Peptides against a protein of PDB entry 6FRK. Designs and how they scored, part 134

Target 1, 411 residues: chain A of PDB entry 6FRK
Amino acid sequence: NEEVLNAMLKEVCTALLEADVNIKLVKQLRENVKSAIDLEEMASGLNKRKMIQHAVFKELVKLVDPGVKAWTPTKGKQNVIMFVGLQGSGKTTTCSKLAYYYQRKGWKTCLICADTFRAGAFDQLKQNATKARIPFYGSYTEMDPVIIASEGVEKFKNENFEIIIVDTSGRHKQEDSLFEEMLQVANAIQPDNIVYVMDASIGQACEAQAKAFKDKVDVASVIVTKLDGHAKGGGALSAVAATKSPIIFIGTGEHIDDFEPFKTQPFISKLLGMGDIEGLIDKVNELKLDDNEALIEKLKHGQFTLRDMYEQFQNIMKMGPFSQILGMIPGFGTDFMSKGNEQESMARLKKLMTIMDSMNDQELDSTDGAKVFSKQPGRIQRVARGSGVSTRDVQELLTQYTKFAQMVKKM

## One batch from the design tools (peptide; made by RFdiffusion4, then SolubleMPNN)

Design b2_p17_6_s1 (from b2_p17_6, 12 letters changed)
Fold by OpenDDE base, seed 4:
Parts: sequence; structure tokens; C-alpha cells
Structure b2_p17_6_s1 (fold): chain B 411 residues (1-411), chain A 17 residues (1-17)
Amino acid sequence: as target 1 above (411 residues)
Amino acid sequence: MDTEEELLRKIIELLKA
């Protein structure tokens, strides 16, 4: 029994190391899992794999919990949020994503560019902010980030902004000058929250970087970026451990909407390759799919129409990049769709919807839509002409619908 | 919840086919 446990723990430890979890945390987790597993309970015929997975999951959940409540902005107050992080961490993009997130939630949000070191930093922030219709402040002439940050914060406080986000300079390396600049900015603006932005793709370097920031500035929150790539996010555990600060958001792509509140359970499930089922459900629920209950009820009765399929395609289109949706499903890794395959899949989905847009209500609302078309082949030709596609494309759609409807009847 | 997820899985499987 102990040999089997040790072998399984070795596989789990290997998988966690391959997921960029810090070697110290993996060792600690291994010891904690060994201590949490009752070997006598494993002898009783419980699925040893499920028991170990549950113990690993439970210990990973503890590793992402710093035991500190995340800072949250107060409605009707001026909340100053300072961003810190290395160059290339996605800090500037993340500032815009966070600003856009709060703006969409009905907060009066603004952005300040206090990055005077990087040429074009202000232009990049201005471009992102303008595209998102977020008010911004910065200077092309002022070189002191303390002055820019102070003036910008004062301006937006006087204008009763609720969320004031300050982007600071990044450096390519941990330089004392960067930390001194960050400390001077922090002292001048007295932020309510300091957010460390970390790139998940740096793997084992996450701990050392996160620690270096925490040792110099009072990091209170972490945002992890580039979780859409090959990074499984194990570095996020290292950031929490080093900063003793909660992860508040994650960046899941290049788009301004590729940003979500951090949830522990979905994240750990994804890290373990279990998928992000809860995050998928929550993302679906956030879309206010009012008709989901009606659809679930129809599905329980084995009813599924072409309209029901169309509505589900609209829902998928609203969820954003298909690669993200796939990456949320158990057994579908983020690598399953290259950017080319995603655009092709979205184009295919749009093509299917365009075909259905040429269908009539009788065809769309039939519980046996494929049979409606099979009984009257002239409908296929009408829909094909209406949508500018081949009769074969319509037949392929009907074949897909039939397969889906058969799967629904088996549910 | 489980039914919506399973539906989404099935839709995605169809889109891959």
C-alpha cells in the first residue's frame, strides 16, 4: 500500500512540476498528502486514485489560500489600485482589463500611466483605454512617475472616480531602482491596494520574483497573466506562497474581455487537468442566458430543436474564444486548438448560424428538424440558396443536429 | 448545472467533428 501511494504521489509530483509548481511546494504538498491519507482507509477498497486526487486537491486549495481576505473596492469611495510587476508580465494590458471589468460593473473607473521608462507605454495605455472608453491620464513630457501618479490620482479623486488604477514602470530584471521608484510612487499616492502582476509562463521563477516584489513593496493582491498559453498556472501557487496575498484575477488571453475573477476550485481543477467546469458554468450564467432553464427542461424531455442549437451556438459565441471554452472542459487542454483552428472553428460556427438564419420557424422549432428537411428536400435547396452555401453544407448541419438530438435523447 | 455542462461538452464535440 505504501509503495503504491509513493508511486502515485511521484506521478502527481511530476505532473505538478510539469505544471510549473515550485519544487518546495511540491515537496510540502507530498508530505501533507501523506499525512492526510489514512493508509487504513485506503486498504478498505476505496478508489485509491480518487482518494489521492481528493487529498491533492484539498492541499492545493490550501496552497492558493493565503489566509488573508482579498481587498475589495468600496462603492462610492475613491479606491487607488497600484500595479507593480516586471516588463512583459502583461501589467499594462492587465490594468486595462481590470479597469474595463470594473467599468462594466458600473464603477467610475480610470487609468493612470506612470510608466516613464518604456517608450510608447503611454501610447499603448491610451490606445487600450480609448478603445475601451476608459478615462486615462499620463504625460509625454513628465519623466518622474511620482509626479504623474500624484497628479493623476489627485485629478481623478477630484472628479469622483471610484476606481483609480495606476500602472507603473516595469523592468526586464529585478533592479533596486525599480523597487525604489515603486516605493516612492506608493508613498506618494498611498494606494488602497497594490497588485502584483505575474506572468504564469515564467514557471519556477515565479517564487523568486514574487518574493522580491513582496520584500520591497506591500503587495496585497496578485493577478496572474498568460493562463491561455502553455502555462498550467502552477507558478500562481508560488506567487501566493511568496506574497502571502490572494490571487484576485487571472488573464486568459489578449482581448480586454480575457479577464476573470480568480476562483480557487476551477483553477485547481484546471491545474490537475480536471477542467474548469464551474468557471464554464459561471461564465454561462454571467451571460444571463435566461432561457437555460427552459432548455434544460426541454433536454430532460429529450426535445431539442434547431432553434435550441442556434441559441447554444449564440451562447458559445458570447463566451468568447473557443480555445478558452475548450480549455475549461475536462480532457481538452489549451493546446487543443491553435489560434488558426480557433478562428476556423468560430468561422464554422458562424457559417452554421448563417445557414440556420435562412430557415423558417417551422424548420427551427420542429422537434425533428432533420425529418422536416428529409420529407421535403426542396427546403434544403431553399436554405442553401438563402445562405449562399451548398446543399451539402445544409445536409452536414442537419447531420450534426441529428447527432446532437440523438445524444440529447440519451441524456 | 451538470446538464448544461454536458450539453456544452456535446456541442463542442459536434464542433470538432
Scores: peptide ipSAE 0.009, ipTM 0.376, DockQ to the pose 0.027
Fold by OpenDDE base, seed 2:
Structure b2_p17_6_s1 (fold): chain B 411 residues (1-411), chain A 17 residues (1-17)
Amino acid sequence: as target 1 above (411 residues)
Amino acid sequence: MDTEEELLRKIIELLKA
């Protein structure tokens, strides 16, 4: 029993290390899991794998919980949020994402560019802010970030902005001068929240970086970026442990909408490769796929048309990046969808939809669309010509539809 | 009854195939 436990724990520890979880945290987790597992209960024929997974899950949830309540902005008040982080962490993009998130929720939100170090920082922020229709402040001439931050905060306070986001200078390395500048800015504007932006792709370096920021500035919140990549986000655990600050949001891509509130359970489930069932359900529900109830009812009755398949493809396309959707499904880890495979999958979906756009209502609404085409092969040639594809491409679509319809009939 | 998730999984598996 102990040998089996140790073997399974070794496998879990390896997987966590491969997920960029810090070695010290993995060691602590292993010790905590060993102490939490009753070996006697393991003898009773319970699924040892599920028990270990559950124990690991519980301990990972504890590691993500800093025991500190996340700061939340107060409605009708002026909330100053200062962003800190390394250059290339996605900090500037994340400022825009957070501003857009609050703006969409009906908060009066603005952005301040206090990055005077990076040439074109203000242009980048201005471009992002303008695209999102977010008010912004910055200077092309002022070189002191303290002055820019102070003037910008004062301006937007006087204009009764509720969310005032201040983007600061990043550096490629931890430099004392950067931390001094951040402290000067923080002291001048007295932010209600300091957000550390961390790149998940830096892996094992997350702890050291997060600690260096926390030791110099009063980081109260963490945002983890680049969780759309191969980074399984294990570095996020290291950031929480080092900063003792909650993760408040995650960045899941390059688009302004690729930003979501942090949820502990879904994140840990994803980290363990269990998928994000809740987030998938939430995302499906957010899409107001009210038509999915009608589809689910049709599916329950074993009815599935080419139109129903088309509508499902539209729904999948509306869900956003296909990689994110796949990454939410248990067993479809982020590893299955390189960015290249996502674009290819979306292009494939669009191609299939374009073929279906050349079908008539009789073909689309038939409960056996494949049989309609098999009875009259001239339809395949018509659809192929109409959509600018080969007859083989139409046959492939019909083959996929037939496979799907057979799966539906088995439901 | 396949959950919406299981359905989506099946759709996605079909799209990968």
Scores: peptide ipSAE 0.010, ipTM 0.394, DockQ to the pose 0.095; fails the geometry check
Fold by OpenDDE base, seed 5:
Structure b2_p17_6_s1 (fold): chain B 411 residues (1-411), chain A 17 residues (1-17)
Amino acid sequence: as target 1 above (411 residues)
Amino acid sequence: MDTEEELLRKIIELLKA
């Protein structure tokens, strides 16, 4: 029993290390899990694997919970949010994502660029803000970030903005001058919240980096970026441990909408490769796929048409970025990102829909669409010409449809 | 009966193929 437990714990520890979880945290987790598992209860025929998974899950949940309530903005108040973090962490992009998130929720939101160090920082922020229709402030001439931040905060306070986000210089290295500048900005604007932005892909460096920021500025919140990539987000645990601050949001892609409130359970499930079943369910429910009752009823009867496939593609497109959806599905997160980017997947889907837009109702509504095309090959040529694709592309679509229709018949 | 989630999973598997 103990040997089996130790073997399984070794596999879990290996998987956590491969997920960029800090070695000290993995060691602590192993000890905590080993202490939490009653070996006598494991003897009683309970699924040993499930018990270990549950114990690991429970201990990981504790590691992402600093026991501190996340700061939340107050309606009708002027909430100043200062962003800090290394260059390349996605900080500037995350400022725009957070501003957009609050704007969509009916907050009067603005952005301030206090990054005077990076050439084009203000232009980048301005471009992002303009695309999202978010008011912004910055300077092309002022080199003191304290002046820019103070003037911007004062301006937007006077204009009764509720969410005032200040982006700061990230720099490439932990330099004392950077931290002094950050402290001067923080002292001048007196932010209600300081958000540390970290890249999930920096692995074992997460702890040291997060600690260095917390030791210099009063980090109260963490945002983890690049959780769409190969990074399983284990560095997030290190950030929480080092900052003693909650993760409030995660960045899950390059788009402004690739930003979501942090949920502990989905995150841990994803970290363990279990997927985010709950987030998938929530996202499916948010889509009001009530129109799926008709689909589900057809599927119960083993009926699946090209139109039904088209409607499902529309539904998938409404779910937003494929990376988010795929990251929610168990086993898909790592393997899918290796086979293509989200844009390629969306482009493929759009291409398939464009092919189907060139089909007629008889072809779309046939319970055996592939047979309709096989009986009259001239239909393939017509659809190919109509959609501007090769006959091969149409045949590939029909092959995919046939595979799907066969899966539906097995449901 | 596959849940809506199972259906989505199947669709995504097809998109990967």
Scores: peptide ipSAE 0.012, ipTM 0.366, DockQ to the pose 0.096; fails the geometry check
Fold by OpenDDE base, seed 3:
Structure b2_p17_6_s1 (fold): chain B 411 residues (1-411), chain A 17 residues (1-17)
Amino acid sequence: as target 1 above (411 residues)
Amino acid sequence: MDTEEELLRKIIELLKA
């Protein structure tokens, strides 16, 4: 029994290390799981694998819970949120994502660029802010980040902004000069929350980096970025352990909408390769896919039209990057998360939709769309001409539709 | 009947094929 437990724990530990979980945390988890599993209960014929998985899941949940309630902004107050993190962590992009998140929730949100070190930092922030229609402040001439941060915070306080986000300078390395600058800015603006932004892709370095920031500034929240990449997010556990601060959001891509509130259970489920069903459902629900119930009903009746396929492609595009959706579904391996495949997949979807935009209602609403086209080949030529594609591209779309319709009939 | 999730999964599998 103990040998079997040790073998299974070794497999779990290997998988966690491959997920960028810190070796110390994996070791601690192994001990905690061993202490939580009754070997006598394992002897009684219970599914040993499920028991170990459940124990591992519980211990991972504890590692992501710092035991501290996350800071939340107060409505009708001026909430100052200071961002800290290394250059390349996605900090500046994350500032814009957070600002956009709160703006979409009806908060009066603004951005301040206090990065005076990086040439073009203010231009980058301005570009992001302008695209999102977020008010911004910064300087092309002032070199003191304390002055810029203070003036910007004062300005936006006077204008009754509710969410005031301050982006600070990043460095490529942990340098004392960076930490002193962050302390000076923090002391000047007195932020309600300090957010540490961490790149999940740095793997085992997450602990040391997160600790270095927490030891210098009062980090109260963590945002983990680049969870759409090859990083399985195990570095997030290291950040929580080192900062003793909750993860509040995750960055899941390059788009401004590729940003979601952190949920412990879905995250751990994803980390273990169980998928994020709950996060998928939440994203589907947030998209107000009211038409999905109607689709599910049609699918229940074995009906699937080209219009239904078009609507599904719209839904997939609204869910954001295809890689995120795939990474949320159990059994979709990491190999599909390559950035190249995502852009190609989205371009393919857009091409298919453009072809369908040249179809008429009779073609789109037919329960046997492929048969409509097969009976009248002139329709293929019309659609091809209307969409600027080859007749072969239209035939490929119809072939895909036929595969879908056949699958729906088997449901 | 496949859940909405199973349907989305199947749709995605077909888009990959």
Scores: peptide ipSAE 0.010, ipTM 0.375, DockQ to the pose 0.095

Design b2_p17_6_s2 (from b2_p17_6, 10 letters changed)
Fold by OpenDDE base, seed 2:
Structure b2_p17_6_s2 (fold): chain B 411 residues (1-411), chain A 17 residues (1-17)
Amino acid sequence: as target 1 above (411 residues)
Amino acid sequence: METLENLLQKVIAALKA
């Protein structure tokens, strides 16, 4: 029994290391899991694999929880949020994503560019802020980040902004001069929250990087970026362990909408390759698809039309990158996340929608759409001509619809 | 390559859960 346990734990440890979980944390997890598994309960014929998976899941959840409540902004107050992190961590992009998140929630939000080190930092922030219609402050002439940050914070406090986000300079590596600059900025503006932005793709370097920032600056929150890539996010555990600070948000892509509140259970489920079913449901619900309740109700009654399928395609297109949706579904491998497959998948969806745009209401709203077309084959030819596709493409769509509608009727 | 059908089925199954 112990040999079997040790073999399975070795496989789990290998998978966690491949997921960028720090080697020290993996060793600690192994010992904690080994101590939490009662070998006597394993003798009772329980599924040893499920038991080990559950123990691993439970210990990973504990590693993501620092035992500290996340800072949250106070409505009607001026909340100053300072961002810190290395150059290339996605810090500047994340400032814009967070600003846009709060703006969409009805907060009076602004951005300050206190990055004087990077050429074009202010232009990049200005471009992002302008696209999102977020007020911004910065300078082309002032080189002291303390002056820019102080002036910008004062300006936006006087204008009664509620969320004041300050982007700071990054460096390519940990440098004492960077930490001194960050400390000077922090002392001048007295931020309510300091957010450390970490790139998940740096793998085993996450611990050392996060520790270096925490040892110099009072990091209170973590944001993990680039979770859309090959990084399974195991570096996030290292960031929490090193900073003793909660992950508050994750960046899941390059778009301003590729940003979500951190949820422990979905994240660990995804890390283990179990998928993120809750995050998928939440993302679908956040799309204000008021029609989803109507769809769920139709699906409960075994009704599914071509229009219902069209609406689902619209919903999938609104959910953002198809790769992210796929990555939330259990059993979709990372190979589906290749940029080539996403564009092709979206083009395929658009093609199917274009075929359906050439259908009439009788065809779209029929509970047996395939039968409507089978009874009158001239409809297939009309739709094919109207959408600029072959009759075969229309037949393939109808075949897919029929299989789906049959599945819905069995649910 | 998972069919769009299989994807939709998984999405809908997730929405029903």
Scores: peptide ipSAE 0.010, ipTM 0.414, DockQ to the pose 0.090
Fold by OpenDDE base, seed 4:
Structure b2_p17_6_s2 (fold): chain B 411 residues (1-411), chain A 17 residues (1-17)
Amino acid sequence: as target 1 above (411 residues)
Amino acid sequence: METLENLLQKVIAALKA
């Protein structure tokens, strides 16, 4: 029994190391899992594999929990959020994503570019902010980040902004000059939260980098980026361990919407290859799908309409890139859709929705939409003309709907 | 390429679970 346990733990440890979990954390987890497994309970014929998986899951959850409540902005106050992190961590993009996230939630948000080191930093921030319609501040001439940050914070406080995000200079390396600059900025603006942005793709370097920032600056929150790439996210555990600060958000792609609140259980589930079912549910629930319960009830009764399918397509489109949705489903790797296939998939969805936009309520709300069209083929021609597509495209949609409705009836 | 049907089925299955 102990040999089997040790063999399984070795496989788990290998998989965690391949997931960029720090070697020290993997060792600690191994000992904690061994201590948490009652060898006597394993004798009782319980699925040893499930027990070990549960123990591993539980210990990973503990590693992601720093035991400190995440800072949250206060509504109606000026909340200053300072971003720190290396160049290439996705810091600037993450500032825009966070600002956009709060803006979409009805917060008055703004961005300050205090990166004076990188040529075109302000142009990059301005471009991102303008695309998202987020107010921004920065300078092309001022070289002191303290002045820019102070002036920008003062400006936006006076304009009653609720979320004031300050992007600081990143360096390619941990340089003392960077840390002194960050400290000077932090002292000048007195941020309510300091967010460390970490690239998950740096693997085993996550701990050392996170520690170096925490040792110099009062990091209170972590954001992990590039979790859409080859990074399995194990570096996030290292960041929490080193900073003793909660992960508050994750970046899951290049788009401004490729950003989500961090959730421990879904993240660990994904890290273990169990899929992110809860994160999918939560993304679906964050979509104001007031009718999700009604849809689930209809689906329980084997009812599925073309309107229900249309609503699901809207949901999928709002959930972001299909690659992310697939990456949340157990057994789908992050690499399942190349970037080219994703745009094509979204274009296909949009085409299908455009076809359904040319359907009438009787067609959309029929419990047997395909039969409505089969009984009156003239409807297919009408919808095809209305949507500017071929009759074949409408028939293909109806075929897909029919297959889906048949599956729902079998569920 | 997974069919949109399979994707939706998995999403719905996940929502029912």
Scores: peptide ipSAE 0.009, ipTM 0.395, DockQ to the pose 0.093
Fold by OpenDDE base, seed 5:
Structure b2_p17_6_s2 (fold): chain B 411 residues (1-411), chain A 17 residues (1-17)
Amino acid sequence: as target 1 above (411 residues)
Amino acid sequence: METLENLLQKVIAALKA
């Protein structure tokens, strides 16, 4: 019994270390899990694996909880949010994502570029802000970030903005001069929240970096970026431990919509490779895919048409970046979605939909769509001509549909 | 590389669960 427990705990510890969880946290977790299991009377018949998984899950949930309530903006007030973080952390992109998130929620949101160190920082922020239709402030001539931040905050306060996001200079190295500048900016603008942006891909360095920021500025919130890549997010636990600040959002890609409120349970589930089934369900429910009940009912009856497939493609496109959806499915390792694969997958999906747009209702609504095309090969030629694709592309779509329809019939 | 088909199958399976 103890040997099996120790072997399973060793596997869990290895997996957590491979997920960039700090070695100290992994050691502590191992001791806590061992103590929790030793205290639980192993009721005869409980799957020991499930007990260990549950104990590990509970301890990871505790590691993500700093015991501090996340700051939330107050509606109808001017909320100044200062962003801090290293260069390359995704800080500037995350400012735009957060601004866009609040704008979509009906907040009057703006962006200030107080990064005077990086050439083209203001142009990058301006480009992102303009694409999202977010008001922005910055200077091409002013070199003092304190002046820019102060002027920008004053301007947007006078214009009754509710969310005022200030992006600061990030440096590649922790330099005392950077932290002094950050402190001067913070003192000048008196932010309601200081957000530390951390790149999850820095792995074991997350703790040291997060601590260095917390020791210099009053970090109150953490945003973790690049959780779409090979980063399993274990560094996020180190950031919470070091900053004693909650993770408020996560960045899950390069798109402005690749940004979501942090949820503890889904995040830990994903970290453990269990997938985020609940988050997938929540995201599907948030999309008000009213047609999902009708689809589920059709799928229960083993019915699946080309139209049903088309509607599913539309639903996937509405869910946003395919990387986010896939990252929520159990057993989709982070390795599956290289950045190139999402655009290619979406382009492929759009191509398939364009082929189906050239089909008629009889073809789309047939419970045996492949047989309709096989009986009348002229239909394939018509659809190919209508969609500007080869007859082979139409045949490939029909082959895909047939595989889906066969799967649905077996469900 | 899983086919888009396999991905969609997994999505559909997850939505049925």
Scores: peptide ipSAE 0.014, ipTM 0.383, DockQ to the pose 0.131
Fold by OpenDDE base, seed 3:
Structure b2_p17_6_s2 (fold): chain B 411 residues (1-411), chain A 17 residues (1-17)
Amino acid sequence: as target 1 above (411 residues)
Amino acid sequence: METLENLLQKVIAALKA
């Protein structure tokens, strides 16, 4: 029994290391899981695999919880949020994502570019801010980040902004000059929250980087970026352990909307390959797809039209990159989340939608759309000509629809 | 490669849950 437990724990440890979980945390987790498992209960014929999975899940949840309540902005107050992190961590993009997130929630939000080190930093921030209609501040002439940050914070405080986000200089490596600059900016503006932005793709380096920032500045929150890539997110555990600070948001892609509040249980479920059904439901609910209730009711009755399929493709496209949606579905391997497969999948959906845009209401609203086309083959030729595709492409769409409609009828 | 059908079935199953 103990040998079998040790073998299973070795497999779990290997899988966690392959998920970029720090080796020290994996060792600690192994000891904690081993201590939490009653060997006598395992002898009684209980499903040993389920017990180990549950114990592992509980210990991973504890590793993501620093035991500290996340900072939250106060409505009607001026909240200064300072961003720190390495160059290439997604810090500047994350500033814009956070600003946009709060703006969409009805907060008076602004951005300050205090990155004087990177050429074009202010232009990049200005471009992102302008696209999102977020007020911004920065300088082309001032080289002191302390002056820029102080002037920008004062300006936006005087204009009664509620969320004031300050982007700072990044470096390619941990440099003492970076940490001194961050400390000077922090002392000048006295931020209500310091956010460390970490790239999840750096793997085993996450602990050392997160610790270096926490040792120099009072990091109170973590944002993890690039969770849309090959990064399984195990580095996030290392960041929490090193900073003793909660993860508040995750960046899931390159789009401004590819930004979500961090949820512990969905994240751990995804890390273990269990999928993120809860996060999928939350995303669907956030999209205010009022038409989803009508669609769910049709699906319950085994009705599925080409229009219903079109609306589903629109919903999938609104939910963000296909790779993210796929990565939230249980049993989709992380290999399906490659950026190349995402663009191809989105291009395929757009092509299918363009074919359906050339259909008429009788074709779209038929509960047996494929039969409408089979009875009158001239419809296929009309749709093919209207959408600029082959008759074969229309037939392939109708074949896919037919199979899907058959599945819905069996549900 | 999961079929579009399997994808949509999983999405629908998640929406019905």
Scores: peptide ipSAE 0.014, ipTM 0.449, DockQ to the pose 0.094

